# Peptides against a protein of PDB entry 3V4L, part 180

Target 1, 386 residues: chain A of PDB entry 3V4L
Amino acid sequence: GQPLAKDKVALLIGNMSYWEHPKLKAPLVDVYELTNLLRQLDFKVVSLLDLTEYEMCNAVDEFLLLLDKGVYGLLYYAGHGYENFGNSFMVPVDAPNPYRSENCLCVQNILKLMQEKETGLNVFLLDMCRKRNDYDDTIPILDALKVTANIVFGYATCQGAEAFEIQHSGLANGIFMKFLKDRLLEDKKITVLLDEVAEDMGKCHLTKGRQALEIRSSLSEKRALTDPVQGAPCSAEALVRNLQWAKAHELPESMCLKFQCGVHIQLGFAAEFSNVMIIYTSIVHKPPEIIMCDAYVTDFPLDLDIDPKHANKGTPEETGSYLVSKDLPKHCLYTRLSSLQKLKEHLIFTVCLSYQYSGLEDTVEEKQEVNVGKPLIAKLDMHRGL

## One batch from the design tools (peptide; made by RFdiffusion4, then SolubleMPNN)

Design b2_p19_8_s1 (from b2_p19_8, 12 letters changed)
Fold by OpenDDE base, seed 2:
Order: sequence, then C-alpha cells, then structure tokens
Structure b2_p19_8_s1 (fold): chain B 386 residues (1-386), chain A 19 residues (1-19)
Amino acid sequence: as target 1 above (386 residues)
Amino acid sequence: MTPLIIDTEEQRKAVLAEA
C-alpha cells in the first residue's frame, strides 16, 4: 500500500542576524517559503528566526517531543555552519568569533535522538557552508548510530564548499531553496526529488563549480513528503503532540478598544513565523470633532528588546515585514515582535491614543493596557532555565 | 550561507535574469 506517516513534523531554523558574524538575508525568505510549502504537505511546522545557542537547544528539544514512532521528522537549517570530520554544526546567532563545537549544535547528535523516537522518516535539509572550521580541534566521539534505513540528508553544498545567497537584488532565496521550492510539492521519493533539485541547481551559471547539492541517504523505502498522514490521532501521544503544536501557533484574538473620547481602535495580530508576530492598529471610529488621531503601541516587556524607532510604522515593510504585508489589513500602524521565544511573562503592552480636537492646539492622550497572554511560541517557555 | 560575490558581467546578467 502507499506508505503512511503517523504524523509529519518540521522544525525550520533561519539564522541571519548574527552578533559576531556576517549578517545573512536569505534565511528569512527561505524559512518563510519552506513553511508555506510544508504546511501544504500537512506538516506541523515550527518556524524560528535568529536563535541563540540556548534557544536552538530548546527548539530541538521541543521538536523531539513532537516525534514518535512512524512520525516524519524534517529539520531545515539556514544560516552559518561548518563541517568537521563529517559532522555538521549549525551556528547560533550568539556564537563567538571564532566559534567552536561547544558553541554550536551538532546535527548528528540530533539525528541520534530522532532515531530513539523510532521515526518513520528523518529528513535534514542543511542550507549552510560545509567548510572545515580550523579553530575547532574537537574530534566528536559520536555514539554509534542505530541502523535505521530512513535517513535523508540534503546538503545545499558538497563537502568543503560554500552555500550561497544573492544579496544584491533585495529579498531573494538562497541558491538551494530557489530550486528546492519548485519541486518540493512533487509526489516523488524524497531522494529522487532532491536528485532533480541537484540537476536543476547544476544548471545555475552563478554557482557552477562553486556549489553542488549533495544527497546522503540510507532510505530503503519509497517515502515522500507527500505521503498522507494517518487519519484521526489514535494515541494519547498523538493528541498531546497536536495540542503542543496548536499552543505554539495560537494567535491572540483581535480586540476592539474604546477610548473615552469616543475613538474606537481595532487591535489585530498576525504570525510571520512561530516566534515573529505583527501587531497592527487601525482607527475604526473617530468622532468628527477629532481632527487628528493616532494609536501607538508602547511599553512592551523588556525581554523583547523592542526599539521604539521601529515600532508603529505606516507600512509592514518599514518594520522589516516584507513577506506577510499582502495578507495584512491596509491603513494601519504596524509593529513587528521578532523575538517571542524570549518572552518570560504575558505579553502586556500599552495602546496610547494621541488626538487633537478642532480648535484646540494641545494634543490629548489616553492609554489602555492590553494583556494578550503568551502568543505563539512563547507558550512553550523556550527560555526555561535562563 | 555566504554572500555570492558578483565579479563578472556574465554573473551580473545572470542575477538580473533571475531577479
């Protein structure tokens, strides 16, 4: 019969805003587009941008809790990385310069933990460089992997080579994602799909002789990303997994705020990623005697590190939100919360209404505090231990 | 990932054709 997945779970990590390393651009677009494609494939997707070492460890731990017998697990990483002695290291945004293995996540350690879950398929898509790090003398003693004939690695580049992005044309995919996205929905064995992506990427004149896709697989069965999920969750573990994922993707409900002056504000929320949310405000009612009226959000939790200069923008793009802007209401003020994984408490903030009456020179302010609980990934307490 | 350095006119044309 057609192979069935018990469930399908993906963790996507895009690191671009490095502290001590060159900033990247492609991980933003790559994680976003891959998230949308994997959702069409009935994956439960956790999508995270700009994680520290600690946050990456916790994201992997939460991902492993979603894995079980016969579940398809997919890990995608876009960012800086290196390969020493056939071990792949993902570099967190807070990694020192130079970084070492103790500052990074080893993909083969994650694979070991995934094998303990008796997963149906393990897919690693690694959009990172595979050059040796000469500052890391650590020879990893990996425990012997179990023989599971269900592992697929798609490396964006070959051993000792770089994975590239194009920074000149504004927002663009990395070279790997550019070709992967066009084939990802095809009903093909995952190794066949990746081989076709390798052929397409091999025609790219920009990266010819500089980047080549490498496929490493033990997959003995005809497994595809298109394989249907087994019907209603039959196990207590499947119900727990579904609830855990749903908690990590719950947006706050839209609110209508009423001010004493008679102005009504609509407060709305949109998810860009599992750790990135857009807040938008719109004036839905204004008395005619009020000539000017603006609604600002302020007083965010300090853990979010929100610069007021980047809050309350007239367009989503001015906040750095280029991907979801088409799906947002128009004529709002927009604020992007890009670090929801850092939120230890409830998201409490102030809506400040500034307005002017006809014939009065002075501006009047009214304020309302809003508590929206823990939005999105903040429900998973990914900061437990800090 | 690493930023692709565009140093040739052929690469410039390829980037413009793919953008």
Scores: peptide ipSAE 0.355, ipTM 0.836, DockQ to the pose 0.397
Fold by OpenDDE base, seed 4:
Structure b2_p19_8_s1 (fold): chain B 386 residues (1-386), chain A 19 residues (1-19)
Amino acid sequence: as target 1 above (386 residues)
Amino acid sequence: MTPLIIDTEEQRKAVLAEA
């Protein structure tokens, strides 16, 4: 019969804003596009940008909590990385220069933990370089893997090679995602799908002889990303998994704020990623005696590192939000919260209405504090260990 | 990932053909 997934869960990590390493661009687009494709495949997707070592460990731990017997697990990583002795290391944004295995996440350790969950399929899509790190001589002693015959690695490049992105044309995919996205929805065995992606990538003149997709698999069954999820969640564990995922993707409800001057503001929220939210404000009612008014958001928690110079922009693009801008309401002020994983407390901030009356030179301000609880990924309390 | 350095005219033409 056709294989069935008990459920489908994906963790997508895109690291680009490195502290001590060259900044990347493609992971933003790659994680976003892959998220949308995997959602069409009925995956529960957690999408995270710019994680520290600690945040990456916690994201993997939370991902592993969503895995269970017969669940399909997919890990995608786009960023810096290396490969030593056949072990793949994902580099966090806070990794020192040079980085070592102690600063990085070993993919094969994650695979071991996935095998302990008795998963139905384990897919790793690694859009990172596979060059040796000569500053790390550590030989990881990995425990013997179980013979599960349900493992697929898609490496964006071959061993000892680089995975490339094109930075010159603005927002573009990495080379791997450029070809992967065109085939990802095909009802094919995942190893056959990746082989076709390898053939397509092999025709790319830009990377010919410099990057080649490598497939490493032990997959005894015809499993596909298109395999249907087994129907209504029959187990308590499946209900818990669904609730946990839903909790991590719950946006704050839109609010209508009423000020004493008679101005009404709509406060809205949009998710760009599981850890990236856009706040937008719009004036929905203005008394005629008020000639100008703007609604600014301010007084964010210090742990979010919100620069006021990048807040309250007239366009989503001025905040660095290029991907969801088409789905946002127009004529707002926009603020991008890009580090929701850092939020330890409730998201409390101030809405400041600045306005001017006709015939008065002085601006008047009214303020309201807003508590929206823990938005999106902040509900998982990824920082509980600190 | 590593930024692909476009240093040749052939690479520039290939980027423009794939854009």
Scores: peptide ipSAE 0.344, ipTM 0.827, DockQ to the pose 0.404
Fold by OpenDDE base, seed 5:
Structure b2_p19_8_s1 (fold): chain B 386 residues (1-386), chain A 19 residues (1-19)
Amino acid sequence: as target 1 above (386 residues)
Amino acid sequence: MTPLIIDTEEQRKAVLAEA
């Protein structure tokens, strides 16, 4: 019979906005497109951009809590990375220059922890360089991996090589994701699918002889990303997993704010990623005696590090939101919250209405405080240990 | 990942054909 997954969970991390290293572009598009494809495959997807070391550790720990016997787990990483002595290291955005193993996440340590969960399938997709870091002489003593089946590594490149992105005009995928996305929905054994991606990448003239996909597998069964999820959650553990995922994806409900002047504002929320939310405001009713009015969002929690100069934009693109802009309502003011993982408390902010009456020169202001609780990833309380 | 340097006209044509 076709194998059944007990559940399907994915963690996608895209690091681009490095503090001390060259900035990347492809991880934005790669994480977004992969998220949409994995959702079509019935994966519970957590998608995170620009994580610090601490935030990456917490994201991995929360992902590991979702893993259990017969669950399919997928970890995707796009960013800087290196490989020393067969150990792969993912580089956080706050990593120093030069970075070392103590500043980075070891993939083989994550694998060890995943093996303890007795998963039905584990897939690692590592879109990072595999060059040696000459500034790190640490030989990690990895504990002996358990002899577990059903592990698959897709490395975007071979040992000692680079994984590339094309930083030309506009948004583009990394080379690995460009070919992976075209095959990801195919009902094939995951190692066969990745082998076909390797052949497609091998035809790319831009990266020929510079980048080659490497597949490492202990997969003894015919497992595919298309394998159906087992029906209704029968276990307490499956209910907990569904509740944790639902919490990490719960958007605030859209609100209609009513001001004393009779202006009505629609406040709405959209998810770009699990840690990136767009707030949008629109004036839905204006009394005829009010000639001009604008609605601004202000007074965000300091933990979000929101520059007011980047808030309340006339287009989603002016906030840096290029991917979801087509799905957003038009004619709003837009604010992008790009670091929801940093939110310790409830998201409380002010909606400020500035307006002018016909025949009065003075601008009037009204303010309403809005509490939307903990949106998206902020519900996981990734900071509970600090 | 590393940015791919596009230094040749052939590479530019390949990028434009694949975009």
Scores: peptide ipSAE 0.356, ipTM 0.831, DockQ to the pose 0.391
Fold by OpenDDE base, seed 3:
Structure b2_p19_8_s1 (fold): chain B 386 residues (1-386), chain A 19 residues (1-19)
Amino acid sequence: as target 1 above (386 residues)
Amino acid sequence: MTPLIIDTEEQRKAVLAEA
């Protein structure tokens, strides 16, 4: 019969905004597009941008809590990375220059922990460079992997080579994701799908002889990303997994704020990623005696590091939100919260209404505090221990 | 990842043909 997944869970990490390393662009688009494709494949997807070492460790720990016997686990990483002695290291955004294994996450350690969960399939998609790091002479003492015959690595490049992105034309995929996205929905054994992606990448004149997809697999069964999820959650563990995932994806409800002057504001929320949310405000009612009014958001928690210069923009694009702008209402003010994983408390902020009456030169302000609880990934309390 | 530098007209034409 067709193999069944007990469930399907994916963690996608895109690191771009490095502190001590060259900034990347492709991981934004790559994580977003892959998230949408994996959701069509009935994956529970956690999508995270720009994680520190600590935040990456916590994201992996939360991902491992979603894994259980017969669950399909997929880890995608786009960012800086290296390979020493056949071990793959993902580089956090706060990694020093030079970085070492102690500053990075070892993929083979994650694989070991996934094998302890008795997963049905383990897929690693590593969109990073595989050059040796000559500043790290650490030989990882890895415990012996179990023989589970369910492991697939898709490396964006071959050993000792680079994985490329194209930065010249605005927002574009990395080379690996450009070809992967066109095949990902195919009902094929995952190793066959990746082999077709490798052939498609091999036709790319830009990267010919510089980047080649490498497949490393022990997968003995015909398993595909299209494999159906086993029906209603029958176990307590499956219920817990569904609840944990649902918590990480719950948006605040839209609110209608009423000010004393009679102005009504619509406050809305949209998810770009599991750790990135857009807040938008619009004037839905204005008394005729008020000639001008603007509603802006302010007084965010300090943990979010929100620069007021980037808040309350007339377009989503001016906030750095290029991917969800088509799905947002028009004629709002937009604010992008890009670091929800840092939120230690409830998301409390102020909606400030600035307005002018007909025949008065002075601007009047009214303020309302709004508490929306913990949005999206902030419900997982990934900051616990800092 | 590493940025792919497009330094030739041939590479520029290839990018535009794949866009």
Scores: peptide ipSAE 0.362, ipTM 0.833, DockQ to the pose 0.402

Design b2_p19_8_s2 (from b2_p19_8, 9 letters changed)
Fold by OpenDDE base, seed 3:
Structure b2_p19_8_s2 (fold): chain B 386 residues (1-386), chain A 19 residues (1-19)
Amino acid sequence: as target 1 above (386 residues)
Amino acid sequence: MEPIVIDTEEQLAEALAKA
């Protein structure tokens, strides 16, 4: 019979906005498209952009809480990285220059912890550079991995090679994701699927002799990403896992705000990633005596580091939201919250209505405070311990 | 011009009465 997954869980990390390193662009689109594909495959997906070392550790810990016996675990990483002595290191956005192993997350340590969970399948998709870091002479004393026949590594590059971003003038995938996305939904053994992706990369004139997919696998069973999840969660652990995932993906409900002047505002929320949310405001009712009115959001928690210059834009794209703009309502003001993992408290902010009456030269302002609780990943309290 | 801040219906009525 076809193998069954007890559940399917994915953690996707895209690091782009490095402090001390070159900024990347591809991880944004790659994490978004992979999230949508894995959701079609019935994966529980946590998608995170621009994580610090501490935030990456907590994201991995929360991911490991979703893993159990027979669960399929997938870790995708796009960002800076290196490989020393066969150990892969993911570089956080706050990593110093030069970075060392103490500033980075070792993928083989994560694999060890996944093996302790008795997972049904462990897939690592690593879209990072695999050059040696000559500033890190640390030989990680990794405890011996258990011999499990359920591990698959897809490295976007060969050992010692760089990942290349195709600098297009627009939003484009990285090289690896460009080929992976075309095959990811195929009902094939994951190693066969990745081998076909490697062949497609090898046939492309752009990638030929520049970037090649490396596959490392111990997978003895015919397991696919298409393998169905076992029916209704019968265990307490499966229920807890489902609740924990649902908690990390709960958007605030849309609100209708009523101002004293008789203006009504619709406040809405959309998820771009597990740590990225768009807030939008629209005027749904205006008294005829009010000639102009705008509803803007302000007074956000300081932990979110919101630049007012990028808030309250007439388009999602002006906020830096290029991916979900088609699914958003039109004729709103838009604000992008890109760091929900930093939110220590409830998301409390002010909706300010600025308006003008016919025959008055003065602008009038009314304000309402809004508490939407902890949206998306902020419900996991990934900052607990800072 | 500084915006007129309206916190109450009374303040709104006063603002409209100056118009």
Scores: peptide ipSAE 0.027, ipTM 0.348, DockQ to the pose 0.008
Fold by OpenDDE base, seed 2:
Order: structure tokens, then C-alpha cells, then sequence
Structure b2_p19_8_s2 (fold): chain B 386 residues (1-386), chain A 19 residues (1-19)
């Protein structure tokens, strides 16, 4: 029979906004496109941008809580990275310059922990450089990995090579994701699918002699990303996993705010990523005596580091949201919260209505405080332990 | 990652059409 997954879970990390290293662009689009494809494959996807070392560790820990016997686990990483002695290191956004193994996450350590969960399939897709870090002389003494015939590594590059991004019109894709996305939905053994992606990359004149996909696999079974999830949640653990994932992806409900002047505002929320949310405001009712009316959001929690200059934009694109803008209502003011993992408390903010009456020169303001609880990934309390 | 700067849509299209 076709193999069945007990469940399918993916963690996607895209690091771009490095503090001490060159900024990247490709991880934004790559994580977004891969998220949408894996969702079509019935994966529970956690998608995270711009994580610190601590936040990456917590994201991995939460991902490991979603793993169990016969679950398919997929880890995707796009960012800076290196490879020393066959160990792959993912570089957090807060990593010092130079970074060392102590500042980075070792993929083989994550694999060890995934093997302890008795997973049905372990897929690693690593869209990072594989150059040696000459500033890290540490030979990691890794404990012997369990011999499991269910591991697949897709490295975007050969050993000692660089990964590249294609920059076009302000958006960039990683070369690996560009070819992967065209085949990811195919009902093929994952190693066959990745081999076809490697062939496509090898034919492309852009990548020929610059970047080649390396596949490492112990996968003895015919397992595909298309393998169906086993129907009924057969276990208490499956129910807990489903609830945990659902909590991490619950948006605040859309709200209608009513002001004393008779103006009604719609406050809406959209998820771009598990840690990135867009707030939008629109005027849905205005008395005829009010000639001008705008609804601003302000007074965000300090932990979110929201610059007011980047809030309340006339377009999603002006907030840095290029991907979900087509799905957003038009004629709003937009604010992008890009660091929901940092939220320790409830998301409380102020909606400020600024308006003018016909025949009065003075602008009037009314304010309402809004509490939307813990949105998306903020429900996981990724900061438990600081 | 190092950027491959493709300066034009035409170069991108040509590079993709030859893939």
C-alpha cells in the first residue's frame, strides 16, 4: 500500500535581517512560497522570519513537540550558514562577527532529536552556504546518530560552495527554491523529486558551474511529501499536536469599533508568516457631517520594536508586505508586525480616530484601546525561560 | 548567499528559457 504519514509537520526559517552580517532578500519569498506549497500537501507549517539564537532554539523545541512516531518532519532553512567537518550550522540574525558553533544551530543535533521521536520521515532542505568557517576550529563531538533509513538532506549547494539568490524587481528567490517549487507537488519519492530538481538546476545556464543541489539520503522506503495523512486522529498526542499548531496559527477576529462621533472602523488581521501579522484599518461608516477621517494604530508593546514611521501606511507594500497584498482589502491603513515571537504579554494597542467636521477647522481625536490576546506564534510563549 | 544580479527581465527570461 502507499505509505501513510501519521501527520506532517514543517518548520521553515528564513533569516535575512542580520545584525553583524550582510542582509539577504531571498528567504522572504522562499519561505512564503514553500509555506503555501507545503500547506497544499497537508503539512502543518510553522513559518518564521529573522530569528535570534534563542528564538531559533525555541522554534526547534516547539517543532520537536509536534513530532511523534510516524510523523513526517521537514526542516527548511534559508539564511547564512556554514559546514565544518560535515556538520551544518544555521546562523541566527544576532550572531556575532565572526560567528562560531556556539552562536549557531547544528542541524545534526536537530536530526538526533528528531530521531528520538521515531519520525516516519526526516527531510532537511538547507538553502545556505556550505563554506568552511575558518574562525570556528571546534570539532563538534556529536553523539552517534541512530541508524535510521528515513533521512533526506537537500543541500542547495555542493560542499564548500555558495548559495545564490536571483534579485529581480526588489523581490529575490533563492535558486534552489526556484527549481524546487516547480516539482514539490509531484507524487514521487522525495529523493527522486530532488534528483529531478538537481537535473533542472544543472540544465539552467544561470546555475551551471555555480550552484548544484547535493542530495544525501538513507531513505529505503518509497516515501513522498504527497503521502496522505492517516485520517482520524488516532491518539491523544495527535489531538494535542493539532491543537498546538492551531493555537500558533489563530488570527485575532476582525473587529468593528464604534466611536462617539458615529464613525465605525473595521479592524482586520492577516498572517504573512507565523511571526508576521498585518493589521489593517478601514472606515466602514462615516456621518455626512464628518469631511475627513483617518484611523491610526499606535501604542504597541515595546517588545515588538514598532517604529511609528513604518506604521499606518496607505499600501501593504510600504510596510514591506509584498506577498499577501493581493489578499488584503483595499483602501486601508496597514501596519506590519514582524516580530510576534518577541511578544511576552497580550497584544494591546490604541486605535486613534482623527476627524474633522464640516465648517470646523480643528481636528478632533478619539481613542480606543484594543486587546487581541496573543496572536499566532505569540501563543507558544517562545520566551519561556528568560 | 551571494546575489546573482540579473540586470534585465530579458536576461532572466533568456536564462530561464534555456533551462
Amino acid sequence: as target 1 above (386 residues)
Amino acid sequence: MEPIVIDTEEQLAEALAKA
Scores: peptide ipSAE 0.043, ipTM 0.660, DockQ to the pose 0.371
Fold by OpenDDE base, seed 4:
Structure b2_p19_8_s2 (fold): chain B 386 residues (1-386), chain A 19 residues (1-19)
Amino acid sequence: as target 1 above (386 residues)
Amino acid sequence: MEPIVIDTEEQLAEALAKA
């Protein structure tokens, strides 16, 4: 019969905004599109952008808590990386220049921990450079992996090769994701699917002789990403996993704020990623004596690193939100919170209504404090490991 | 190590038009 997954869980990490390394662009679109595709495959997807070393470790630990016997685990990473002695290292955004193995996450260590969970399938999709890091001669002493025969690696590049980003003036996929997305929904053994993606990359004249997909697998069974999830959660662990995932993806409820002047504001929330939220404000009622009014959000927690120059924009795109802009209401002020993983406490901020009465030159301000609790990934308290 | 940024909109457009 077709294999059944006990559940399906994916962690997607896209690192772009490096401190000491060149900034990337492709991971933004790649993580977003892959998230939407894996959701169509009934994966529980955690999608995270721009993680520090500490935040990446915590994201992996939380991902491992969602894994159990017969669960399908998928790890996708897009960003800087290297490969030394057959070990793949993912580079966090805060990594020094030069980086070393102590500043990076070893994929084979994550695989070891996934094997301890008795997972049904382990898929690694690594869209990173695989050059040797000549500044780090550390040979990781990896414990012997268990013979589980359920492992698949898709490397976007050959060993010793670079990943290429196509810098378009607009939003573009990386090369690997461009070909992967066209086949990802196919009901095929995952190694066959990736082999077809490798063939498509090899036929394309852009990628031919520049970038080639490498597949490493120890997969004895016909397992596919399309394999159905078992119907009812039969275990307490499956219920806990469902609740943990649901908590990490719960948006704040939309709020109607009423001001003393009689203005009513709708405050809304949208998820771009598990750690990226758009706040939007709209004027839903305005007394006729008020000629102009705007609803600004301010006084955010300092840990979120919100630049006021990028807050309260007339379009989602002016905040750097290009992917979800079509699904957002129009004619709002928009603010993008890109670092929800840094939130230690409740998200408390101020809604400031600035308005003007007909025939008065002076602007009046009214303020309301709003507490929306812990939105999205902030509910997992990824900081609790300190 | 840095990804090689292919700043070739024209080469990519020509390439996508032939696929």
Scores: peptide ipSAE 0.016, ipTM 0.515, DockQ to the pose 0.241
Fold by OpenDDE base, seed 5:
Structure b2_p19_8_s2 (fold): chain B 386 residues (1-386), chain A 19 residues (1-19)
Amino acid sequence: as target 1 above (386 residues)
Amino acid sequence: MEPIVIDTEEQLAEALAKA
């Protein structure tokens, strides 16, 4: 019969805003596009940008809680990385320069933990450099992996090679994602699909002799990313998994705020990623005696590190939101919360209405506090342990 | 000039009466 997945879960991490390393650009687009494709494949997707070491560990732990017997697990990583002695290391954004294995996440350790969950399929897509780190001489004593015939690695590069970004003007995919996205929805065994992606990369004059996909697999069964999810979640574990995923993806409801002056504001929320939310405000009603009014969001929790200079922009693009701007309402003020994983408490903030009456020179302010609870990934309390 | 902060209908009425 056709293989069935008990469920499908993906963790996508894109690190680009490194503190001590060169900034990347491709992970933003690559994580976003891959998220949308995996959702079309009925994956429960957690998508995270710019994680510290601690936040990456917690994201992996939360991902592992979603895994169980016969579940398909997919880990995608785009960012800096290295490979020493056949072990792949993902580099967090807070990693020192030079970084060592103690500052990084070992993919083979994650694989070990996934194997303990008795998963139906384990897919790793690693869009990172595979160059040796000469500053790390540590040989990880990895425990012997269980012999599970359900593992697939897609490495964006050959061993010892660098991953390249095609820096064009604007938003561009990384090389690997550019070819992967064209085939990802095909009903093929995942190793066959990746082999076709490798052929496409090898035929391209831009990538030929620079970057080649390497596939490592123990996959003995015909498993595909298109394999249907087994019917309605009847087990307690499946219900818990669905609830845990739903927590990480719950947006606040849109609100209509009414001010004493008679101005009405629409407050709305959009997810760009599991840890990135856009807040938008619009004036939906203004009394005729009010000549000018603006609705600002302010007084955010300190944990979010929101610079007021980057808040309340006239376009989503001015906040750094280039991907979801087409799906957002027009003529709003936009604020991008890019670090929801840092939020320890409820997201409480102030909506400040600044306005002017006809015939008054002075600007008037009214304020309303808004509590939206824990949005998106903030419901997982990824800060627990600090 | 600092904005006039209005928390109540009374403060609004006072602000409008000064104009």
Scores: peptide ipSAE 0.000, ipTM 0.184, DockQ to the pose 0.008

